# Designs tried in a protein design run: peptides against a protein of PDB entry 3J47. Part 55

Target 1, 121 residues: chain A of PDB entry 3J47
Amino acid sequence: IRLTNQLKSLKGLQSKLKDVVEYLDKVINKELPINHTILGKLQDVFNLLPNLGTPDDDEIDVENHDRINISNNLQKALTVKTNDELMVIYISNLVRSIIAFDDLIENKIQNKKIQEQRVKD

## One batch from the design tools (peptide; made by RFdiffusion4, then SolubleMPNN)

Design b2_p18_6_s4 (from b2_p18_6, 9 letters changed)
Fold by OpenDDE base, seed 2:
Structure b2_p18_6_s4 (fold): chain B 121 residues (1-121), chain A 18 residues (1-18)
Amino acid sequence: as target 1 above (121 residues)
Amino acid sequence: KKELIELMGKVIEKLKEL
């Protein structure tokens, strides 16, 4: 039961991230107007990403090999676990922001269609 | 996990293009 719910939540997150990519492509292609409120919420989301971009701290200090390896493996495991937990909290906040974003996109698309209909009448 | 990280990377690259 718990694993199936995690897989379902992960698939739901993947679908929503695809919808965000498709929205950004429509904004880049000028098919949709830039929404600064959406962009600001998206930036807030990215500023909350732990910097997943440095695998380069693994090469300093070969000289205290047995007590430091257990404490560094525990601290790396605690940092990876805390980063995984922060990533889960972050992903949860991201998903909330993406849900609120999806509702805002849908409302804007509907409002644009209503305005385009009113200009044709 | 890998596919989710790749998709997040695509979102970041698309934001750098704006």
Scores: peptide ipSAE 0.034, ipTM 0.618, DockQ to the pose 0.065
Fold by OpenDDE base, seed 4:
Structure b2_p18_6_s4 (fold): chain B 121 residues (1-121), chain A 18 residues (1-18)
Amino acid sequence: as target 1 above (121 residues)
Amino acid sequence: KKELIELMGKVIEKLKEL
């Protein structure tokens, strides 16, 4: 049950991120006017995200011997855990911001399609 | 996980194009 709910929530987030990408493509292609309120809040969200370091940044520091290892392994484990906890908070704020824009993005895309149809008729 | 990170990367690249 818990894992299935997490997977469902992750799929929902993935769909909403696709809608954001489609919106940004339409803005880049000049199909939609630039909305500074949407862009400013997206920028605020990305400025709050910890650098999505590729998982390849885990190669810094596997070399220092035996008595420093227990304190450094605990400090590294605490730093990784703190980074994971902060990342969850930032992702939660990202998700809230994306959810709040999804309805606005969808409404703008639909309103444009309706307007283009009315100009052809 | 990988596909979510890739989508977030695509959003970042598109924001740099604006």
Scores: peptide ipSAE 0.027, ipTM 0.611, DockQ to the pose 0.061
Fold by OpenDDE base, seed 3:
Structure b2_p18_6_s4 (fold): chain B 121 residues (1-121), chain A 18 residues (1-18)
Amino acid sequence: as target 1 above (121 residues)
Amino acid sequence: KKELIELMGKVIEKLKEL
């Protein structure tokens, strides 16, 4: 029972993170306007991430080295035995931010569809 | 675990493109 509920909660988190990626792709493709409230909630999620090491100011080939360091720091934060309670609080705040974000995405998509219908009528 | 880290990485990459 406990493991099945944890797996179900983790699958729910994975689905909501996919919805976030799909929203960001629509914003990048200019299909949706930028929403500063949405970006603020994403920034709150990043401020909860263990310090994605400040790039030390050595110029040359930032795009591949930053991706590896971010992935390694995220992997280290999720794998280091640094207090299971802090990880649970972090995941709980992340999940809360993603739920509130998903509701904002859905409301914005619905409002856009309603406006497009009103312009056709 | 690995898929969740990869998905969080994709969210961060997409935000650097904005």
Scores: peptide ipSAE 0.037, ipTM 0.619, DockQ to the pose 0.066
Fold by OpenDDE base, seed 5:
Structure b2_p18_6_s4 (fold): chain B 121 residues (1-121), chain A 18 residues (1-18)
Amino acid sequence: as target 1 above (121 residues)
Amino acid sequence: KKELIELMGKVIEKLKEL
């Protein structure tokens, strides 16, 4: 039961991210006008992303002597724990931003379909 | 997990093209 619910939630998030990619492709192809409110929410999402790209800045403090290592390991452990707590808050805000964005995309797609029907009648 | 990370990577690359 718990694993099945996590897998369903992950599949739901995957579907919403596909809708985001499809929207961005339509904006790049000039099929839809740039919506700055949508892009601002996406930027807020990415500015919250921890830099997954620097494993190498943690290596610059390893060369100074055995008395700093216990304080640095405690600070690193506190920073890792604080980073894990901030990461949970971050993922929660990310998911809320993606949901609110998906609702805006769906509403805009529906409104475009309604306008295209009204121009054919 | 890997497919979700790849999809997030695609969103990032598409944002750099804007």
Scores: peptide ipSAE 0.025, ipTM 0.612, DockQ to the pose 0.063

Design b2_p18_7_s1 (from b2_p18_7, 9 letters changed)
Fold by OpenDDE base, seed 1:
Structure b2_p18_7_s1 (fold): chain B 121 residues (1-121), chain A 18 residues (1-18)
Amino acid sequence: as target 1 above (121 residues)
Amino acid sequence: EKKKEEIELAQKVLDLFN
């Protein structure tokens, strides 16, 4: 009974993680806008991952200490990599918004110059 | 339509964290 429930919970988590990956892929491909609330919650989950690989202090068999350290270092490295990838997406959207705003300003300046010329003639 | 699908998918992902 306990093992079957754990397997069901793990399959549920795997399905949820797949839905998150599909969302992130659509955001990367610019098919969806960035939702900062979702990204913040994902970052919080990734920041908690290093702690999910620490066995409770009551099960530290001395033979697993090297494997635990390798796992924690890998989780930390994956967290950093994921944060860098998300940062690139964020910066890319910020730059596009700045360019679009600059183009809007330039268009308004040009329209104003054209109106000022028409009033002098 | 596209904005509705965007909001629905974002809400679905948000509901995974509640």
Scores: peptide ipSAE 0.081, ipTM 0.720, DockQ to the pose 0.030
Fold by OpenDDE base, seed 3:
Structure b2_p18_7_s1 (fold): chain B 121 residues (1-121), chain A 18 residues (1-18)
Amino acid sequence: as target 1 above (121 residues)
Amino acid sequence: EKKKEEIELAQKVLDLFN
Protein backbone atom coordinates (compact mmCIF):
# COMPACT_ATOMS: atom_id res chain seq x y z
CA ILE B 1 0.00 0.00 0.00
CA ARG B 2 2.63 2.70 0.98
CA LEU B 3 5.03 1.81 -1.90
CA THR B 4 2.19 1.74 -4.50
CA ASN B 5 1.05 5.22 -3.36
CA GLN B 6 4.63 6.59 -3.64
CA LEU B 7 4.95 5.13 -7.19
CA LYS B 8 1.56 6.68 -8.16
CA SER B 9 2.66 10.10 -6.79
CA LEU B 10 6.02 9.89 -8.65
CA LYS B 11 4.26 8.97 -11.96
CA GLY B 12 1.92 11.95 -11.42
CA LEU B 13 4.95 14.25 -10.88
CA GLN B 14 6.66 12.88 -14.03
CA SER B 15 3.52 13.62 -16.13
CA LYS B 16 3.35 17.18 -14.69
CA LEU B 17 7.05 17.79 -15.50
CA LYS B 18 6.47 16.60 -19.10
CA ASP B 19 3.61 19.14 -19.50
CA VAL B 20 5.93 21.93 -18.18
CA VAL B 21 8.70 20.94 -20.67
CA GLU B 22 6.21 20.95 -23.59
CA TYR B 23 5.04 24.44 -22.57
CA LEU B 24 8.63 25.77 -22.26
CA ASP B 25 9.57 24.32 -25.70
CA LYS B 26 6.59 26.17 -27.28
CA VAL B 27 7.65 29.43 -25.51
CA ILE B 28 11.30 29.01 -26.70
CA ASN B 29 10.03 28.41 -30.28
CA LYS B 30 7.96 31.68 -29.98
CA GLU B 31 4.73 29.68 -30.51
CA LEU B 32 3.46 30.96 -27.10
CA PRO B 33 3.88 34.32 -25.31
CA ILE B 34 6.04 34.39 -22.15
CA ASN B 35 3.89 34.05 -19.00
CA HIS B 36 5.70 35.73 -16.07
CA THR B 37 3.51 33.93 -13.47
CA ILE B 38 4.60 30.50 -14.81
CA LEU B 39 8.26 31.62 -14.93
CA GLY B 40 8.05 32.88 -11.29
CA LYS B 41 6.58 29.54 -10.12
CA LEU B 42 9.32 27.62 -12.01
CA GLN B 43 12.00 29.83 -10.37
CA ASP B 44 10.49 29.00 -6.94
CA VAL B 45 10.73 25.25 -7.77
CA PHE B 46 14.41 25.62 -8.80
CA ASN B 47 15.16 27.61 -5.59
CA LEU B 48 13.57 24.79 -3.49
CA LEU B 49 15.61 22.08 -5.34
CA PRO B 50 19.29 23.25 -4.99
CA ASN B 51 20.61 19.76 -5.83
CA LEU B 52 19.12 19.62 -9.39
CA GLY B 53 22.38 19.03 -11.28
CA THR B 54 24.92 18.56 -8.46
CA PRO B 55 25.78 14.88 -8.73
CA ASP B 56 27.58 13.98 -5.53
CA ASP B 57 31.26 14.53 -6.53
CA ASP B 58 31.89 10.73 -6.60
CA GLU B 59 30.06 9.78 -9.93
CA ILE B 60 30.59 12.35 -12.71
CA ASP B 61 30.05 10.25 -15.84
CA VAL B 62 31.97 12.28 -18.50
CA GLU B 63 28.97 12.09 -20.93
CA ASN B 64 26.70 13.85 -18.38
CA HIS B 65 29.28 16.53 -17.39
CA ASP B 66 28.18 19.04 -20.10
CA ARG B 67 24.46 18.50 -19.25
CA ILE B 68 25.23 18.92 -15.52
CA ASN B 69 27.19 22.16 -16.14
CA ILE B 70 24.33 23.55 -18.29
CA SER B 71 21.78 22.61 -15.55
CA ASN B 72 23.90 24.23 -12.78
CA ASN B 73 24.47 27.40 -14.86
CA LEU B 74 20.71 27.64 -15.59
CA GLN B 75 19.83 27.15 -11.89
CA LYS B 76 22.41 29.79 -10.84
CA ALA B 77 21.08 32.23 -13.50
CA LEU B 78 17.46 31.72 -12.28
CA THR B 79 18.51 32.25 -8.61
CA VAL B 80 20.44 35.48 -9.50
CA LYS B 81 17.47 36.81 -11.52
CA THR B 82 15.06 36.06 -8.63
CA ASN B 83 17.39 37.81 -6.15
CA ASP B 84 17.63 40.92 -8.39
CA GLU B 85 13.81 41.08 -8.72
CA LEU B 86 13.40 40.73 -4.91
CA MET B 87 16.02 43.49 -4.34
CA VAL B 88 14.05 45.89 -6.61
CA ILE B 89 10.86 45.15 -4.60
CA TYR B 90 12.76 45.61 -1.28
CA ILE B 91 14.27 48.99 -2.34
CA SER B 92 10.86 50.18 -3.64
CA ASN B 93 9.22 49.29 -0.28
CA LEU B 94 12.07 50.96 1.67
CA VAL B 95 11.72 54.21 -0.37
CA ARG B 96 7.91 54.20 0.13
CA SER B 97 8.41 53.72 3.91
CA ILE B 98 10.93 56.62 4.10
CA ILE B 99 8.56 58.97 2.18
CA ALA B 100 5.61 57.97 4.41
CA PHE B 101 7.75 58.61 7.53
CA ASP B 102 8.88 62.04 6.24
CA ASP B 103 5.23 63.01 5.50
CA LEU B 104 4.28 61.90 9.06
CA ILE B 105 7.06 64.06 10.61
CA GLU B 106 6.10 67.12 8.52
CA ASN B 107 2.39 66.69 9.45
CA LYS B 108 3.32 66.49 13.19
CA ILE B 109 5.51 69.64 12.93
CA GLN B 110 2.69 71.57 11.20
CA ASN B 111 0.10 70.41 13.79
CA LYS B 112 2.43 71.50 16.64
CA LYS B 113 2.91 74.99 15.06
CA ILE B 114 -0.90 75.39 14.71
CA GLN B 115 -1.39 74.45 18.43
CA GLU B 116 1.35 76.90 19.57
CA GLN B 117 -0.34 79.72 17.59
CA ARG B 118 -3.76 78.94 19.17
CA VAL B 119 -2.22 79.16 22.72
CA LYS B 120 -0.74 82.65 21.97
CA ASP B 121 -4.09 84.10 20.78
CA GLU A 1 -7.94 28.36 -32.70
CA LYS A 2 -4.16 28.76 -31.91
CA LYS A 3 -4.90 31.37 -29.15
CA LYS A 4 -7.43 29.01 -27.53
CA GLU A 5 -4.91 26.13 -27.44
CA GLU A 6 -2.28 28.61 -26.11
CA ILE A 7 -4.53 29.73 -23.22
CA GLU A 8 -5.58 26.12 -22.45
CA LEU A 9 -1.94 24.90 -22.21
CA ALA A 10 -0.91 27.91 -20.05
CA GLN A 11 -3.90 27.28 -17.73
CA LYS A 12 -3.06 23.53 -17.55
CA VAL A 13 0.52 24.41 -16.46
CA LEU A 14 -0.75 27.01 -13.91
CA ASP A 15 -3.11 24.37 -12.43
CA LEU A 16 -0.11 22.04 -11.82
CA PHE A 17 1.24 24.58 -9.25
CA ASN A 18 -2.14 25.04 -7.42
Scores: peptide ipSAE 0.057, ipTM 0.701, DockQ to the pose 0.046
Fold by OpenDDE base, seed 5:
Structure b2_p18_7_s1 (fold): chain B 121 residues (1-121), chain A 18 residues (1-18)
Amino acid sequence: as target 1 above (121 residues)
Amino acid sequence: EKKKEEIELAQKVLDLFN
């Protein structure tokens, strides 16, 4: 019973991971737009994942330690790079929102001036 | 249709994290 429930939970997780991969593949292929909320949630998952490269220190052969350090450094480098790329996208969207807000303010100022002129005539 | 399928798949993935 306990082992069957663990296998069922693991199969459920595998199915969920497959759905995430399928979504990411469609985003990479430009079939779907990038959803920043999904990317943020994926980042939270990667930040909560223990480094799957540190087996508990009780049986580390020296050859595994170097491969593990390389994998962890690569994962860290990929995480930093991904965070920097997402930060640039976020800043770009923020700047576009600020420009659109400035244009909205200017349009309101112009509309107010036009109304004030029409009340004087 | 494509945009609806896009939103549905994005929602399905979002529901995995909720």
Scores: peptide ipSAE 0.070, ipTM 0.711, DockQ to the pose 0.031
Fold by OpenDDE base, seed 2:
Structure b2_p18_7_s1 (fold): chain B 121 residues (1-121), chain A 18 residues (1-18)
Amino acid sequence: as target 1 above (121 residues)
Amino acid sequence: EKKKEEIELAQKVLDLFN
């Protein structure tokens, strides 16, 4: 009973991981738009995974080194890509704030001109 | 059609984390 439940849970996890891989492949191929909520949740999962690329020195055979490097490069690439996306969002919000401030200045200048005209009439 | 499949797959993946 316990072993059968563990195997069922592991098969469920494997199916979920396959659906995530298929989604990520479609996002990489630009077939789907990037969903920031999904990327954030994937990052949380990767941050909860032990660093697959820092085995503290004792006993991992040379055959796993390529899988470890791929995992680290994937984590690093995901971190860089998200930092770039967050930077674009930050810059976009900064630009919107600057434009809104410029519009406020222009509105104050126009209101001042209207008041100066009303004092001359 | 493509956008509907996009939303459906994104929702399916989102539901995996809930």
Scores: peptide ipSAE 0.094, ipTM 0.733, DockQ to the pose 0.037

Design b2_p18_7_s2 (from b2_p18_7, 14 letters changed)
Fold by OpenDDE base, seed 2:
Structure b2_p18_7_s2 (fold): chain B 121 residues (1-121), chain A 18 residues (1-18)
Amino acid sequence: as target 1 above (121 residues)
Amino acid sequence: SSKEQLIKDLQNVLDLFN
């Protein structure tokens, strides 16, 4: 039950992220006007992404004593934990941004549709 | 509402990390 609910929730979040991507694509294609407030907040969220490509410092000092290996393993574990925490913060802020601007995005889409209908009349 | 569902989705996602 818990795992099923978690999967459902993750799929829901994925769907919302897809909606944001579609909005951005419409802005890029000039189908919707640029909203600098939305873009600014999205940029702030993207800046919270941890650097997933940090080379593991683990490869350099293979030769030294058991203590160094333990220290490196601990540092690696701490780095992984920190990255996971940053990911949680990123996702949280992303979701908050989506919630905050949901009505704004919907209003912009609706207004564009209304304008297109007026031009056709 | 869509917002309420999104909040629920977030809560469940956060539970994956705890």
Scores: peptide ipSAE 0.043, ipTM 0.685, DockQ to the pose 0.021
Fold by OpenDDE base, seed 3:
Structure b2_p18_7_s2 (fold): chain B 121 residues (1-121), chain A 18 residues (1-18)
Amino acid sequence: as target 1 above (121 residues)
Amino acid sequence: SSKEQLIKDLQNVLDLFN
């Protein structure tokens, strides 16, 4: 039961992170305008992350790995670099920040789709 | 509520590190 709940929560967080990536890709491709509120929240997220490595580190393909193994690897890496109390605080704030602006991302994407449909009609 | 879900999700995530 506990493990199932942990996995469910991590899956939810992963979905929200995918929304962030999708938004950023659309902004890079000039499909959506830059939203400074969203970017500000992303900056807050990055500032809450511990040092995860160097820019030359390989990207983690989350879709091709077991979610439990990824979480365990992350936990081990974070506990080595930071004390447990700071880690708990940063993860709590990270999750809160992601959840808080996820709806904003979805609303902006939806509004763009609605606007495009209105122009076609 | 969304707030209740947030609290639940936070607790579950924090439990991964304890």
Scores: peptide ipSAE 0.049, ipTM 0.676, DockQ to the pose 0.019
Fold by OpenDDE base, seed 4:
Structure b2_p18_7_s2 (fold): chain B 121 residues (1-121), chain A 18 residues (1-18)
Amino acid sequence: as target 1 above (121 residues)
Amino acid sequence: SSKEQLIKDLQNVLDLFN
């Protein structure tokens, strides 16, 4: 049950991200006008991303004397945990930001479809 | 609503990491 709920939640997040991509594609293709509010929120999303691709200390083996080795191993472990904790914070803020403006994106896409239908009628 | 449930599910995932 827990794992299933996690998977469902991640799939939902993926769907919201897809909406963002679809909106951007429509803007790039000039199918939708530029909305500064949406773009501003998107910029906020990017600013909330953790630094990806930072070298993990797990790839750095430092061999020294026994005491030095123990200290280095502890420092390495603490650094990894710190990085993970920071990533969680950024991911949390990122998800909140995406949820906050997803409805706006969806509404803009829907409004465009409605407008196109009205012009054809 | 389905949307509200999705938000709750996402919040639960976030809570697992905190």
Scores: peptide ipSAE 0.032, ipTM 0.656, DockQ to the pose 0.018; fails the geometry check
Fold by OpenDDE base, seed 5:
Structure b2_p18_7_s2 (fold): chain B 121 residues (1-121), chain A 18 residues (1-18)
Amino acid sequence: as target 1 above (121 residues)
Amino acid sequence: SSKEQLIKDLQNVLDLFN
């Protein structure tokens, strides 16, 4: 039962990863606009991944050096791109927060007006 | 109102990022 559930979960994860790849391919091909929210979430995933570019000191295999360099370059590229995309996400969240806060202020103003009318009546 | 316009402007900015 546990193994079956793990397999099912892995298959689900595989499907999700496939969807991500397909999305990225469409973005690269300019078939879809860049969605910074999606990219930001992807960046969060990558930030949670272990540093693929830190060779464990133990296996200085020459083949690993190229993979390490590619991984480091990928991580660096992801980090740079991440910074720009995170900035957009932060701005978006800030804007949303401001809008929500303004709505709260308006609600408070309206409630105060209602209370004042009730006191006058 | 000026406030309503601000909200609209902020929403428009938000839409640029979506």
Scores: peptide ipSAE 0.047, ipTM 0.700, DockQ to the pose 0.014

Design b2_p18_7_s3 (from b2_p18_7, 12 letters changed)
Fold by OpenDDE base, seed 3:
Structure b2_p18_7_s3 (fold): chain B 121 residues (1-121), chain A 18 residues (1-18)
Amino acid sequence: as target 1 above (121 residues)
Amino acid sequence: SEKEKLISEAQKVLDLFK
């Protein structure tokens, strides 16, 4: 029973993270406008993360090197710098921020659909 | 812009959870 509930909760979190990724992809592809409220919630998420490093402006294949640096910084913060209690607090706050962000995304998508329907009527 | 940088960094972070 307890393990099943934990698995269900993790699956729910994974779904919310996928929704956030899908939103960001739509914004990058200019399918959705940039929303300041959503960007503010993303900043809240980043403030909970360890320092992601400054992207060095050098032209070299930035995608793989940045992913490795971010992953290493996250791993160091989770395994070396923080104890188990601080890690649980961090994850809890991160989850709350992601859920709030997902709810905001869903509300904005719904509002856009309503506006599009009103223009067709 | 600063906003574009934030979106790009957000995507990089989220890619770690895929």
Scores: peptide ipSAE 0.018, ipTM 0.433, DockQ to the pose 0.143
Fold by OpenDDE base, seed 4:
Structure b2_p18_7_s3 (fold): chain B 121 residues (1-121), chain A 18 residues (1-18)
Amino acid sequence: as target 1 above (121 residues)
Amino acid sequence: SEKEKLISEAQKVLDLFK
């Protein structure tokens, strides 16, 4: 019973991973638009995975060399994407700060004009 | 001004993407 339930759970996970791969293939082939929310969640999954690029030196079988290279390339690509996303967040926050500061300056200028008019009345 | 400094820093960041 317990082993059968574990196998059923693994088969369910495999099916979900297949669906993710099929989605990514459609995005790569430009059949579907890029959904940044899905990509962000996918990055979260990869960040929770153990470092796929550090297979223990003891499992360097020749067939694993291609998988290791693919994993290292994927990890590098994810790191670059993460840096780009952090930069976008930084720019967005900086722009918001500039807008807020500009609004504050404009409000102070208007308040000064109103005060000067009140003193003349 | 502080506004000019913020704009200058924003421009430096934007120039990294050009």
Scores: peptide ipSAE 0.026, ipTM 0.593, DockQ to the pose 0.012
Fold by OpenDDE base, seed 1:
Structure b2_p18_7_s3 (fold): chain B 121 residues (1-121), chain A 18 residues (1-18)
Amino acid sequence: as target 1 above (121 residues)
Amino acid sequence: SEKEKLISEAQKVLDLFK
């Protein structure tokens, strides 16, 4: 019973992974537009994956070395992209904060001028 | 790059407060 449920869960995961691959292939082939929300979620998944490219010290078949290199390159590409996205978000938030601060300063200057006029009257 | 443009614009805004 437990083993059957685990196998069913693994088969379900395999099916979902296949669907993701098929989606990515369609995006690469420009059959579907890039959905940044889906790509962001995929990046989150890859960031949660342990380094699939840590060579287990066992049998370095040439096929494993190529897969490891591909995995490492993919992880590196995802990390770089994530860092660039975070930087853009940071800069955007900084600009918004500066604008809000400028508005606050202007409001304070105006309020001070109004108070000074009231004291003269 | 778009990032470089955004950094440049952010710096311009920061310079308005100096």
Scores: peptide ipSAE 0.025, ipTM 0.544, DockQ to the pose 0.012
Fold by OpenDDE base, seed 5:
Structure b2_p18_7_s3 (fold): chain B 121 residues (1-121), chain A 18 residues (1-18)
Amino acid sequence: as target 1 above (121 residues)
Amino acid sequence: SEKEKLISEAQKVLDLFK
């Protein structure tokens, strides 16, 4: 019973991770737009991973401490990279909002000109 | 204009990354 439940939970986690990978592949291939919310959640997952690469922290060897430090530095670097990517997305969204607003203003100006012309005719 | 204000604010944000 306990082992079966653990296996079921692990399979569920594996499925979720697969979905994440598939999403990232689609984003990399430009099949889907980048979603900052999803990337933010991925960052949260990475921030919760204390050690990328050593499943057995139970052996207190000096070599493990160096590996932990390398892993922590790598994790920090990945977090920084993700933050930079998110910033690019936010700037891009801001620019898109400005363009959309400009288009809206131009449309309003054109509509006003059309209305003024109709009143003069 | 409101457009100019928005562009100005966007430029300020962009300048933080220069």
Scores: peptide ipSAE 0.024, ipTM 0.584, DockQ to the pose 0.014

Design b2_p18_7_s4 (from b2_p18_7, 12 letters changed)
Fold by OpenDDE base, seed 5:
Structure b2_p18_7_s4 (fold): chain B 121 residues (1-121), chain A 18 residues (1-18)
Amino acid sequence: as target 1 above (121 residues)
Amino acid sequence: SEKQELISLLQKVLDQFL
């Protein structure tokens, strides 16, 4: 019973990780827009990952301290990179919104001119 | 004219990042 539940939980986790990978692939391929909430959750996951570079957590040797520092630096670098990517997306969306509002304003001005011409005729 | 040029420039910037 306990082992079966652990296996089921692990399979569930594996399925969720697969879904995340598939999402990321679609985002990389520009098939889906970037979802900031999902990326934020991914950042949280990476921040919780203790060691991306050491399969051997079992030997507490002094070399682990340098590897831990490298791993921490890598995690920090990944977090910074993701934050920069999110910032670029935010700026891009902001610019797109400004363009859309400008087009809307121009359309309103044109419509007003057309209406004024119709009333004058 | 200047406004349309600015919009075109902004669109080009967007095309580089998206």
Scores: peptide ipSAE 0.045, ipTM 0.678, DockQ to the pose 0.013
Fold by OpenDDE base, seed 1:
Structure b2_p18_7_s4 (fold): chain B 121 residues (1-121), chain A 18 residues (1-18)
Amino acid sequence: as target 1 above (121 residues)
Amino acid sequence: SEKQELISLLQKVLDQFL
């Protein structure tokens, strides 16, 4: 019973991974628009994946070396993409903050001028 | 004038990222 449930869960995960691959293929082929929310969630999944490329597993079959290199390249690519996205978000928030701060300064200057005029009258 | 130009530039940059 327990082993059967684990196998069923693993098969379910395999099916979901297949669906993700099919989605990514459609996005690469421009059949579907890029959904940044889905890509962000995928990046989160990859960030949670243990670094399968830790060379500490002594059974370096030659086939594992190529897979490890592919995994490391993928992880690196995802990290770079994440950093670029975070940079864009940071710059956008900085710009918004500067604009809001400028409006605040202008409002303070105007209020001061109004107060000074009221004192003179 | 210079202030408004700066705001306009910043808004253009923002529009490219959003």
Scores: peptide ipSAE 0.043, ipTM 0.670, DockQ to the pose 0.011
Fold by OpenDDE base, seed 3:
Structure b2_p18_7_s4 (fold): chain B 121 residues (1-121), chain A 18 residues (1-18)
Amino acid sequence: as target 1 above (121 residues)
Amino acid sequence: SEKQELISLLQKVLDQFL
């Protein structure tokens, strides 16, 4: 029973991974528009994967060197992309904060004018 | 006037990123 449930869960995960690959292929082929939310979640998944590119320096098999370099380049590319996305979010939040602050200042000015008018009456 | 222009510019930046 327990082993059967584990196997079923793994098969389910495999199916989901296949769906992700098919989605990415469609995006690469420009059959579907890029969804940044999905890509962000995929990056999170990759960040949780064990470093596929850090073989301990001691077992540099020459055949694995190309795979290691590809993995390191991929990790670097994902990191750069993540930083760019975070930058966009940061700028967006900064702009929202500035607008909110401006509205607050304007409201305070208006309230002061109203109070001054009440004192004159 | 300048303040409103800045807000408009900032809003345009937001519209590009959101």
Scores: peptide ipSAE 0.045, ipTM 0.671, DockQ to the pose 0.012; fails the geometry check
Fold by OpenDDE base, seed 4:
Structure b2_p18_7_s4 (fold): chain B 121 residues (1-121), chain A 18 residues (1-18)
Amino acid sequence: as target 1 above (121 residues)
Amino acid sequence: SEKQELISLLQKVLDQFL
């Protein structure tokens, strides 16, 4: 019973992963627009995955060496992409803060001018 | 005028990344 439930859960996970791959293929083929929220969640998943490049030292078979290199290259590419996205988010928030501050200062200057005119009348 | 143009440009950039 317990082993059967574990197998069923793994099959369910495999099905969900297949759906994610199919979605990504559609995005790559420009059939669907890029959704940054989905990409961000996918990056979170990859960041939570154990480093796919550290197979235990025991199974360094030649076939595993190619898989290890592919996994390391993938992890490196994902890290670079994540850093770029974080940089964009940071710059966007900084710019938004500057704009908001500028609007606040302009509003205060205008309000001060209006008050000074009212006192002189 | 130049300041408002800069703000509008920055907002357009933000709309592309957010």
Scores: peptide ipSAE 0.045, ipTM 0.678, DockQ to the pose 0.013

